Peptides against a protein of PDB entry 2AZE. Designs and how they scored, part 44

Target 1, 148 residues: chain A of PDB entry 2AZE
Amino acid sequence: AQECQNLEVERQRRLERIKQKQSQLQELILQQIAFKNLVQRNRHAEQQASRPPPPNSVIHLPFIIVNTSKKTVIDCSISNDKFEYLFNFDNTFEIHDDIEVLKRMGMACGLESGSCSAEDLKMARSLVPKALEPYVTEMAQGTVGGVF
Target 2, 101 residues: chain B of PDB entry 2AZE
Amino acid sequence: GRLEGLTQDLRQLQESEQQLDHLMNICTTQLRLLSEDTDSQRLAYVTCQDLRSIADPAEQMVMVIKAPPETQLQAVDSSENFQISLKSKQGPIDVFLCPEE

## One batch from the design tools (peptide; made by RFdiffusion4, then SolubleMPNN)

Design b1_p12_2_s1 (from b1_p12_2, 7 letters changed)
Fold by OpenDDE base, seed 5:
Structure b1_p12_2_s1 (fold): chain B 148 residues (1-148), chain C 101 residues (1-101), chain A 12 residues (1-12)
Amino acid sequence: as target 1 above (148 residues)
Amino acid sequence: as target 2 above (101 residues)
Amino acid sequence: ELATITVSTFEA
């Protein structure tokens, strides 16, 4: 009886660990898709333009964005060596990392929310190794969560 | 019996976790390859137009922060205090403002 | 073109 109880505790522990790994894998897949899709988009755009964009017109990853109302007053203090920044706002702000930006741009093909069109899903699948395609499909269907 | 069932469950869970680990390794390998590819990194960028699609500059001001790895970011967003603090150990931090146009 | 924003500076 006690042995069974111990094993059940271990079972639950493993289930939780698997759940965590599933989440990690999904995020990694989304990152991969987003990055590759972004690169592909930009490569095509540059080919069409026959030149790369001006250096100061683009933001290379990694980055973080901060957005707030344009009416927000911002006081910024910067150290001489630019190693330290302090921003004071008079109103609320939002912070987003580059991955979130890419997702909102649609670079993850809507896979992050399980809202993929057939074309989106096809694109997503094309941007991952074959071994990951079934998982991408499951993500699109919202069926990830079971133990396999 | 119950013991046998639990033992079998644990074995199955182990196999499932191993499969997950394998998939994760494949994925991390792909990400590493991307990071090591100079051309891919050159093309890994967004534009102000992209950012406008996320936050309309007509209504929102958008700042971009480029900071070295391991930069500490502290943010406070409350009715009493609205603050962001950045501290880098590895190099200078760059902050850009996306124009409204 | 992206513009760098600065308001004030201080000694680190």
Scores: peptide ipSAE 0.213, ipTM 0.898, DockQ to the pose 0.286
Fold by OpenDDE base, seed 1:
Structure b1_p12_2_s1 (fold): chain B 148 residues (1-148), chain C 101 residues (1-101), chain A 12 residues (1-12)
Amino acid sequence: as target 1 above (148 residues)
Amino acid sequence: as target 2 above (101 residues)
Amino acid sequence: ELATITVSTFEA
C-alpha cells in the first residue's frame, strides 16, 4: 500500500539522519579526547619542567598549518592591517586544521583510525564522561551503529 | 501487519535519535567547559616538535596560520596555479614559520 | 594595497 511505501521512505530517511549524527558525535568525541589529552600532556610537561614554555615556542589553538616542499618558492603579500594575505606557490601544498594535527599527534589515542591499543582505549575512556564511555568502546571496536 | 511494524520501527528510531541527541549534548557541554576554562585554554597548544612529527622541516616547510573566526580561506592547487588567499573581518592574521633547527 | 614581506618565525 502507498501508506506503507511512504513509511518505508521515512524509515530510510531517519536511518540516514541517524548515521549522519553518529558521524558527528564520533568527531565531537575525538575532539574532546584530543583536547583533554593535549591539555593533560602539557600540564604534566610544565610541572616536570617547573615552568611554562617560552611564549614564542608554542602555538595555541586554534590554528591551521600549510606545508610544502622545502624547495617550494613562496611569494607572500600582506595588507597593511594584516587582514589580508595572499600566498603564491610554485608547487603543490597541503593544508591541515588543528584537529587533524592533534589526531596525527596521537592525541585521540588512535581511536580515529582503529589503531587503539588497550592502553590507548583506557586513556580515551578516562577523558570522557561516563555516559560516553560505551560509545568510545564501540568506536574502538568498530561496532558503532550496529543497533540500527 | 506491515503497517504496524513500520510504525513501531519509526517510533524506535525516534527514541534512538533522541538518545543520540542527548549524548551529543553531553559532548558539546564538555567541549564548552574546556573552552571556558582559562587554564585549559592556556595549556591548549602544540610545539614545533609536535609539528615536526606531522611534517619534518628537513623535507617540508611548515607554516602556521592563526586567523580570527570567520576568516575566509581560498585555496587553489592545480598544475596551473598554486595559491592561498586569506581575508579576515575580525582582526589581524598571524603567520609563523616552524624553523628547521 | 598589499606588500610582500617575510613570514615570521617562532622558537623551536
Scores: peptide ipSAE 0.082, ipTM 0.890, DockQ to the pose 0.051
Fold by OpenDDE base, seed 2:
Structure b1_p12_2_s1 (fold): chain B 148 residues (1-148), chain C 101 residues (1-101), chain A 12 residues (1-12)
Amino acid sequence: as target 1 above (148 residues)
Amino acid sequence: as target 2 above (101 residues)
Amino acid sequence: ELATITVSTFEA
């Protein structure tokens, strides 16, 4: 009985670890797709414009976005060396990392929410190595996690 | 029996995990290759237009923070306190405001 | 074009 109990504990441990790895893998796939899609978009845009955008008109990754109502009062204190910042708001704010921004831009082809059109899914598959295509398909269908 | 069943389950889970590890290695390799490609790095950017599509500056102000690696970020968002604290150890932090137009 | 935000400074 004790042996079986030990194995059951181990089974649960492995299941949880697999679940965590599945989440990590999905995020990695989304990052890959988003980055490649972004690069592809910008490459095409620059080719069409026959020039890169003005240096101060673009934001290179990585970055963080903070947004709040235009009515929000913000007090910002910055150290002289700019190593430290303190922002005080009188109302709620939102923080988004660059990956989330890319997702909201559609760079992950809607795969993050399983809301891919046929064209989106085709694009997503084209941006990953062949070995990952089945997993991308599962993500689009919301069928990931069948190991349970 | 029960023991045999559990043993078989563990073997199957091990195989599944190995497959996941393999796929994760592929992904991390691809991301590394992207980070090492100079052209990709140059083209890895968003515009103010992109940001406006996420949070319209007509209604929301949008700040962009570019901080060195290992920068500490603390945020409090509650009815009692709304605060963001940044502390870098590797260099200056840049903060930009995305214009409305 | 992006604008830098600066409100107040202090000694680190």
Scores: peptide ipSAE 0.222, ipTM 0.898, DockQ to the pose 0.288
Fold by OpenDDE base, seed 3:
Structure b1_p12_2_s1 (fold): chain B 148 residues (1-148), chain C 101 residues (1-101), chain A 12 residues (1-12)
Amino acid sequence: as target 1 above (148 residues)
Amino acid sequence: as target 2 above (101 residues)
Amino acid sequence: ELATITVSTFEA
């Protein structure tokens, strides 16, 4: 009885750990797809334009963005060496990291929400190694974890 | 019996976790290769147009923050305090506004 | 049109 109880506790522990790893793997896959898709898009765009974009017109990863109402008043305090910043807003703001930006741009092909068209899924599969394709399919179908 | 069943379940879970670890290693390897490829890094950018598609500067102010790795970010968004604090240990932080169209 | 931003510098 005690042995079975111990194993049941361990089982639950492993299930939770696996769940966490599934989430981490899915995020890694999405990042890979998003990055490769972004690079592909930009490569194609530069080829069509026959030149790279002006340096001051693009933002290289990594970055974060902060957005707030245009009416928001912001006080910014910066250290002399620019190592420290303090922003005070008089209203609410939003913060988005570069990965979230890429997802909202559609760079992850809608895989993050399971909203992939046939074309989106095809694109997503083409941007990952063969070994990851089945998992991408499972993500699109929402069937990840069915064997656990 | 129950003991045998649990033992089998744990073995299966171990195999499943090993499979996940393998796939994660593949992913991390791919991401590392991308980070080490100079051409990919050169092309890893978004435009102001991209940002406008997410947060229109006509209605929203969009601020971009470029910070070195391991920079600490603290944000407070409450009824009394709306604050962002940044502390870098590896270099200066760059902040700029996305221009209006 | 943009929000008012006050910038100050301090010693670290």
Scores: peptide ipSAE 0.283, ipTM 0.901, DockQ to the pose 0.802

Design b1_p12_2_s2 (from b1_p12_2, 6 letters changed)
Fold by OpenDDE base, seed 4:
Formats: sequence, C-alpha cells, structure tokens
Structure b1_p12_2_s2 (fold): chain B 148 residues (1-148), chain C 101 residues (1-101), chain A 12 residues (1-12)
Amino acid sequence: as target 1 above (148 residues)
Amino acid sequence: as target 2 above (101 residues)
Amino acid sequence: ELATITVSTFTS
C-alpha cells in the first residue's frame, strides 16, 4: 500500500513535469514558426523590391517594445554611455517582447490562439521539421497531451 | 494488481516524456540554426508598419528598446509609480520611437 | 550622470 502511494506521488510528479514541458514545447514551436515566417516574409518582400529596406527603417530582433497612451507624458534620462535608461511615465504602460510582437503580427499563423485557418495551418506545418508536424496539428486542434 | 499498473503507467509516462524531450531538441536545434545563419538574422526584422499593426501610433506611443544580453530591466506600473529602468553591462542601449505617420 | 534627452526615431 505504501509502495503504491509512493508511486502515485511519482506519477503525479511526472504528469506535472510533462505538462510543463508541453507548454515549453508549444512555445518553442511558436517561436520557430514565427521566426521562420518573418524571415520568409522579409526575404520575399526584399526580392520584390529588389533591394533591402533602409537600415534605419527596420528593427532587428531581439527587442522589446513599450507602448503607452499617446497622452502619456514620458521623461527619459539616459547616461552618457547609454548604459542606463530611466523612463518615468505619468500613466500606465505595457511591455511586450519580440515574440509576442511576432505573434500579434500573425507570424505564428494564429496557432497560439487556436485561430488557425486551413491556410495558416498549412503555413505553420511548412515551417517546422516533419517530426513536429503532428504536434502542430494537435496544437491547432487543441488536443495536445490528450493521452496523458 | 495496482502496483503493477502504476509501474506500467510510470514507464509509459517516461516514454512520453522522452518523446517530448526529443521534439524539444528538434525545436531548439532549428532555432539555433536560425540564430547561426547570418542571412536569416539579417532578415529577422520588423518595420514601423508592423508595429502600427500592433499598436496604432495615433492612439499609442510605441518605443522599441534594443538592449544587449543580460540587460537588467525593472518596471513599476502602479497608481503611484510608472517607471522603467534599464541597466546594461555589455554595451549601449538603443531606443527608438515609431513615427506616427 | 543621467541626462534627459529625446529618444531617436526610425523611419517608416
């Protein structure tokens, strides 16, 4: 009985660990799709334009964004060497990492929110190795981890 | 019996986790390859148009922060204090504003 | 020493 109880505890431990890894894998897949999709988009755009964009017109990854109301007053203090920044706002702000930006741009094909059209799913699948395609499909269906 | 059943369950979970680990390794490998490819990194960028699609500059002010790795970021967002502090030890920090037009 | 300056913009 005690041995069974110990194994039950271990079972629960493993289930939780698997759940965590599933979340991590899903995020990694989304990152991969988003990055590759972004690169593909930009490659195509540059080919169509027959030139790269002006250097000061783009922001390369990695980055973060801060957004706030246009009415928000922002005071910015910068050290001489630009190693330190201090921003003071008179109202609330939001911070987003580049991955979230890419997701909102649709670079993850809506897979992150379950709003993946047939075309989106096709794109998503095309941007991952074959071994990951079934998992992408499961993500789109919301059936990830159904066997656990 | 119950013991045997649990033992089998644990073995199955182990196999499932191993499969999961394998998939994660594939993902990390792909991301590493992307990171190591200079052409891909050259093409890994967003534009002002992209940022406008996320937050309309007509309504929102959008700043982009380019900071070296390991840069410390502290953010306070409360009714009494709205502040972002950045401290880099590996190089200068660049901040850009997305134009309204 | 910190100084208050205007943040740079990038082109649309």
Scores: peptide ipSAE 0.031, ipTM 0.888, DockQ to the pose 0.051
Fold by OpenDDE base, seed 5:
Structure b1_p12_2_s2 (fold): chain B 148 residues (1-148), chain C 101 residues (1-101), chain A 12 residues (1-12)
Amino acid sequence: as target 1 above (148 residues)
Amino acid sequence: as target 2 above (101 residues)
Amino acid sequence: ELATITVSTFTS
């Protein structure tokens, strides 16, 4: 009985660890898809334009976004060497990392929410190694971890 | 019996975890390759148009912050205080505004 | 000591 109880505890521990790894894997897949999709989009755009965009017209990764109402008053203090910034707002703001931005741009093909069209799923699969394609399919179906 | 069942379950879980580890290694390898590819990094950018798609500049002000690695970001968002503090030790921080037009 | 400086704007 005690041995069985010990194994049950271990089983639960492993299940939780697997769950965590599943989440990590999903995020890694989404990052890969988003990055590759972004690069592919921009490569195509530059080829069509026959030139890269002006340097000051783009923001390279990595970055973070801060957004707030246009009515929000912002006081910004910057050190002379630009090593230190202090922003004071008179109202609420939002912060987003670049990956979240890419997701909202659709660069992850809606896979993050399991809202993939057939074309979205096809794109997503094309942007990962073959070994990851089954998992991408599971993510799109929302069936990841269903075997446990 | 119960013991045999649990033993079998643990073995199956081990195999499942190994599969996950393998897939994760593949993913990390791919991401590393992307980071090492100069052309890919050159093409890893967003435009103001992209940012407008996620936050309407007509109603929202959008700032982009590019900070060196290990930069500390402190944010307070409460009724009493709304503040963001950035402190870098490896270089200057760049802040950009996305224009409305 | 900090100074108030306008942030840069990138082109559309």
Scores: peptide ipSAE 0.031, ipTM 0.890, DockQ to the pose 0.050
Fold by OpenDDE base, seed 1:
Structure b1_p12_2_s2 (fold): chain B 148 residues (1-148), chain C 101 residues (1-101), chain A 12 residues (1-12)
Amino acid sequence: as target 1 above (148 residues)
Amino acid sequence: as target 2 above (101 residues)
Amino acid sequence: ELATITVSTFTS
C-alpha cells in the first residue's frame, strides 16, 4: 500500500512536469512561427519594393515596448555612456516584449489564442518542421495533452 | 495488479516525456538556425505601422527600447509612483519613439 | 551622473 502510494505521488509529479514542458514547447513553437512569418513577410515586401526599408524606419529584434497615454508626462534621465536610463511617469504605463508584439501583429497566425482560421493553420504548419506539424494541429484544436 | 499498473503508467509517462524532449530539441534547433542566419537577422524587424496596429499613437505614446542582453529592468507602477529603471552591463541602451505620423 | 534627454524618433 505504501509502495503504491509512493508511485502515485511520483505519477502526479511526472504529469505536472509534462504539463510544464508542454507549455514550454507551445511557446517555442509560437516563437518559431512568429519569427519565420515575420522574416517571410519582410522578405516579400522588400522584393516588391526592390529595396530594403530605410534604416531609421525599422526596429530589429530584440526589443521591448513601453506605451502610455499620450497625455502622460515622461521625464527621462540618461547616463553619459547610455548604460543607465531612468524614466519617471506621471501615470500608468505598459511594458511588452517583442514576442508579445509579434503575437498581437498576428505573426503567430492566431494559434496562441485559438483564433486560427484554416488559412492561418495552413501557414502555421508550413513554418515548422514536419515533426512539429501534428503538435501545431493539436494546438489549434485545443487538444494538446489529450494523450496523457 | 495495482502495483503493476502504476509501474507501467510511469514507464509510459517517461516515454511521453522523452517524445516531448525530442520535439523541444527540434524547436530549439530551428530557433538557433534562425539566429545564425544573417539574412533572417536582417529581416527580423518591425515597422512603425506594425506598432501602430498594437497601440495607436493617436491615443498612446509608443516607446521602443533596445538593450543588450542581461540588462536590468526595474519597473514600478503604483498609484504613487510610476518609474522604469534600466541598467546595462554590456553596452549602451537605445530608446526610440514611434511618431504619430 | 544622469542628465535629462529627449528621446529619439524613428520614421515610418
Scores: peptide ipSAE 0.031, ipTM 0.889, DockQ to the pose 0.050
Fold by OpenDDE base, seed 3:
Structure b1_p12_2_s2 (fold): chain B 148 residues (1-148), chain C 101 residues (1-101), chain A 12 residues (1-12)
Amino acid sequence: as target 1 above (148 residues)
Amino acid sequence: as target 2 above (101 residues)
Amino acid sequence: ELATITVSTFTS
């Protein structure tokens, strides 16, 4: 029947929307864990050193990273007010956002790849509100969306 | 019948989506609180050592870009062109190089 | 009116 067909279309639309929201939620969880873990690490490090790091030795979020071979020649043009930049490379380059950098640093405890040790999972859980802990567990086990 | 089954499924999916929305709201709230906390923002940084763990400056050139919100980034990476263009509307852009060891 | 200049560096 046409009514059933319409509902099937709606069902598929909702399933796709839920899938997208699951991805968004997982990213938000990873960001939260990564940020809190980073802050915690730095707080501890500064306490151990009994001083903050020199201002020119750290980069505060947000930022992006561009990397390329050290042999790559780069020409940089900058406007007078520094509102505009133009970089020309003679070879390929990579761009990474700060969240990706934090993940590669292990700040998300390997949760992003489902590669959490028991200790990593414990850390990850400790960095989120109680209501999010079950979802963190599901992410680590790869069981997110099992009921959908 | 089939209609009743589909109707039930849609109700269940609605409940599942509501649960997701709730969890997302929790996450958004936590991130907002972190952003509003002065001490947390002060401690939200990476070091050159961190960047070297991602890409060693001895082998790779590592450039850090700090740009204001709403900055436009255009990147071309092809056999003919390798280019990055940045245009800010809200303030100056800062660019830093990770020093070699 | 773009000028070619060097980027700043941060210390390790």
Scores: peptide ipSAE 0.030, ipTM 0.888, DockQ to the pose 0.050

Design b1_p12_2_s3 (from b1_p12_2, 7 letters changed)
Fold by OpenDDE base, seed 2:
Structure b1_p12_2_s3 (fold): chain B 148 residues (1-148), chain C 101 residues (1-101), chain A 12 residues (1-12)
Amino acid sequence: as target 1 above (148 residues)
Amino acid sequence: as target 2 above (101 residues)
Amino acid sequence: ELAKITVSYFEA
């Protein structure tokens, strides 16, 4: 009946919305872990050094990075007010946001790819509230979304 | 019947979504707390060594861009064109390079 | 109208 069809459409809509929220939640968890892990690492490092790093030796979040072959020729132009930048490359490039950089640094403990060692998973779980620990475990196992 | 089954499924999905919403609220709260913590923000940085670790510095050049919020980024990466365009509306954009060893 | 970019380095 039409009523059942309407409900099935709604069901599909909800399923897709849930899937999107799952993705968003996973990203939020990864961000949280990465940020906290980064802060923890730097705090420990500064404590050991008994001083912060030189101001011009670090880049604070947020940022993005662009990487390309060292052989790539880059033509860079900026507006006088520095509000506009144009980069022309003669070859391919990659763009990564700061979160991705943190992931590549291992700050997300390999959770982003489900490549957590026991130690990594322990670290990851220690950096989230208790309520999120089960979800972190599921992420590590690749079993998120088992309700479907 | 079919109708009853669907209604039950929808209720179950609603419960699942509510659980997700709850967890997301927890996450957003934690992230907000991090953003509001001055010490955490002070410590939220990467080093040149970090940046070198994400790409082989012998083969790759790494450029860091710090842009104000709402900055427009357009990128074209094709055989015909390789271009990045940045347009800020809230302030100047800063670009940094990791020094070579 | 546009100028060549000034490259800024941060210390290694």
Scores: peptide ipSAE 0.037, ipTM 0.895, DockQ to the pose 0.050
Fold by OpenDDE base, seed 5:
Structure b1_p12_2_s3 (fold): chain B 148 residues (1-148), chain C 101 residues (1-101), chain A 12 residues (1-12)
Amino acid sequence: as target 1 above (148 residues)
Amino acid sequence: as target 2 above (101 residues)
Amino acid sequence: ELAKITVSYFEA
């Protein structure tokens, strides 16, 4: 009885670990797709324009964004060496990382919400190694979560 | 019996986790390759138009922060205090806004 | 000691 109980505890522990790894893998896949899609988009755009964009016209990864109402008053202070910043807002704000920005831009092909069109799914699959394609398909179908 | 059944379940879970680890290794390797490719890094950028597409520019202001690795970020968002503090040790921090803002 | 600054704009 005690042996069975110990194994049941271990079973649950492993199930939770697998669940965590599944979440990590999904995020890694989304990051890969989003990044490759962004690079591909920009490469194509630069080829069409026959030049890269002006250096000060773009923001390279990594970065974070802070968004707030345009009515929000922001007080910004920095140290002389720009090593320290202090922002004071008179209202609420949001912080997002670059991956979230890419997702909102559609760079992850809507895979993050499992709402891919056929073309989006095709794009997503083309941006990952063959071994990851089945998992991408599962993500698109919303069937991720089982133990394989 | 019950013990044998549980033992079998654990073996199956082990195989499943091994498959999962394999996929994660593949994915991690791909990300490392991308990070090591200088041309990919050069092309890894967003524009002001991109930033406007993720938030209504008529209603929201979007500020971009580029900070060195290991920069400390402290944020307070409460009814009584709204603050962001940034402290870096490896270099200067840059902050950007879209020019139309 | 911190000083107030104006946030820089990147070009469109």
Scores: peptide ipSAE 0.032, ipTM 0.893, DockQ to the pose 0.051
Fold by OpenDDE base, seed 3:
Structure b1_p12_2_s3 (fold): chain B 148 residues (1-148), chain C 101 residues (1-101), chain A 12 residues (1-12)
Amino acid sequence: as target 1 above (148 residues)
Amino acid sequence: as target 2 above (101 residues)
Amino acid sequence: ELAKITVSYFEA
């Protein structure tokens, strides 16, 4: 009885750990798709323009975004060496990392929200190694959550 | 019996976790290849147009922050205080806005 | 140690 109880506790612990790893894997897949899609888009755009964009017109990864109402008053203080920044707002703000920005740009093909068209899914599959394609399909179908 | 069943379940879960670890290793390898490829890093950028697509500058102000690794970020968002503090030890921090602002 | 700063703009 005690042995079975111990194994049941271990079973639940492993199930929770697997669930966490599934979430981590999904995020890694989305990052891979988003990055490769971004690079592909920009490569194509530069080829079409026959030149790279002006240096001061783009922002390279990594970065973070802070957004707030246009009516929000922001006071900025910077150290002389620019190693320290202090921003004071008179209203609420939001912070987003570059991965979230790429998702909102559609670089993850809508896979993050299960909003994949057939074309989106085809693109997503083309941006991952063959071994990951079945998992991408499961993500699109919303069937992730089972045990391999 | 119940004991044998649980033992078998744990073995199956171990195999499932090993498969997950394998797939995660494939993903991290691909991401590392991207980070080590000079041309890919050169092409890993967003434009002002991209930022406008996620937040309308007519309604929202969008600030971009580029900070060195291990930069400390502290954010307070409450009715009493709205503040962001950044402290870098590895280099200067850069802050950008869209030019239409 | 902190001073008022001007935020840099990246071009469209």
Scores: peptide ipSAE 0.036, ipTM 0.894, DockQ to the pose 0.050; fails the geometry check
Fold by OpenDDE base, seed 4:
Structure b1_p12_2_s3 (fold): chain B 148 residues (1-148), chain C 101 residues (1-101), chain A 12 residues (1-12)
Amino acid sequence: as target 1 above (148 residues)
Amino acid sequence: as target 2 above (101 residues)
Amino acid sequence: ELAKITVSYFEA
């Protein structure tokens, strides 16, 4: 019947929306873990050193990074007011946001790539509210594909 | 029947989506709290050592860009052109390198 | 006008 066909279309629509939200949620969880882990690490380090790092020795979020081969020639131009920058490379480059940097630093505990050890998983769980712990576990197991 | 089955599926999916929305709200709230906490923001930084761990400093050059909100970034990475353009409207842009590079 | 820049280094 036409009604059944309409509902099947709606079912598929909802399934796709859920899939998208699952992906978004996973990313949000990773961001939360990474940020909290970074803050925790730095807090501990500063306590051990009994002082904060020199202001010019650290880069605060947010930021992006650009990396390229050291063999790449880069021409950098800047406006007098520093409002405009132009970089010309003679070879390929990569751009990464700060979240990706944190992931590569291990701040997301390897949860993002399925390389989460038992210790990493424990850390990850400790950095999220209780309601999110089951989902973190599912992410580590690779079983987030189902609907609940 | 078919209609009944589909109706049941939709109800289940609705519940699933509502749960996802709830979890996402929790996450966004946590992230907002982090962004609004001055102490957390003070501690939200990376070091040269961190950046060196991301790419081999012997092989790669790593540049850090800090730009004000709403800064326009255009990147072209093709065989004919390799370019990054930054245009800020709210203030100066800062670019940093690790000293060892 | 754009000019050649000297990239700033943050402390090690």
Scores: peptide ipSAE 0.033, ipTM 0.893, DockQ to the pose 0.051

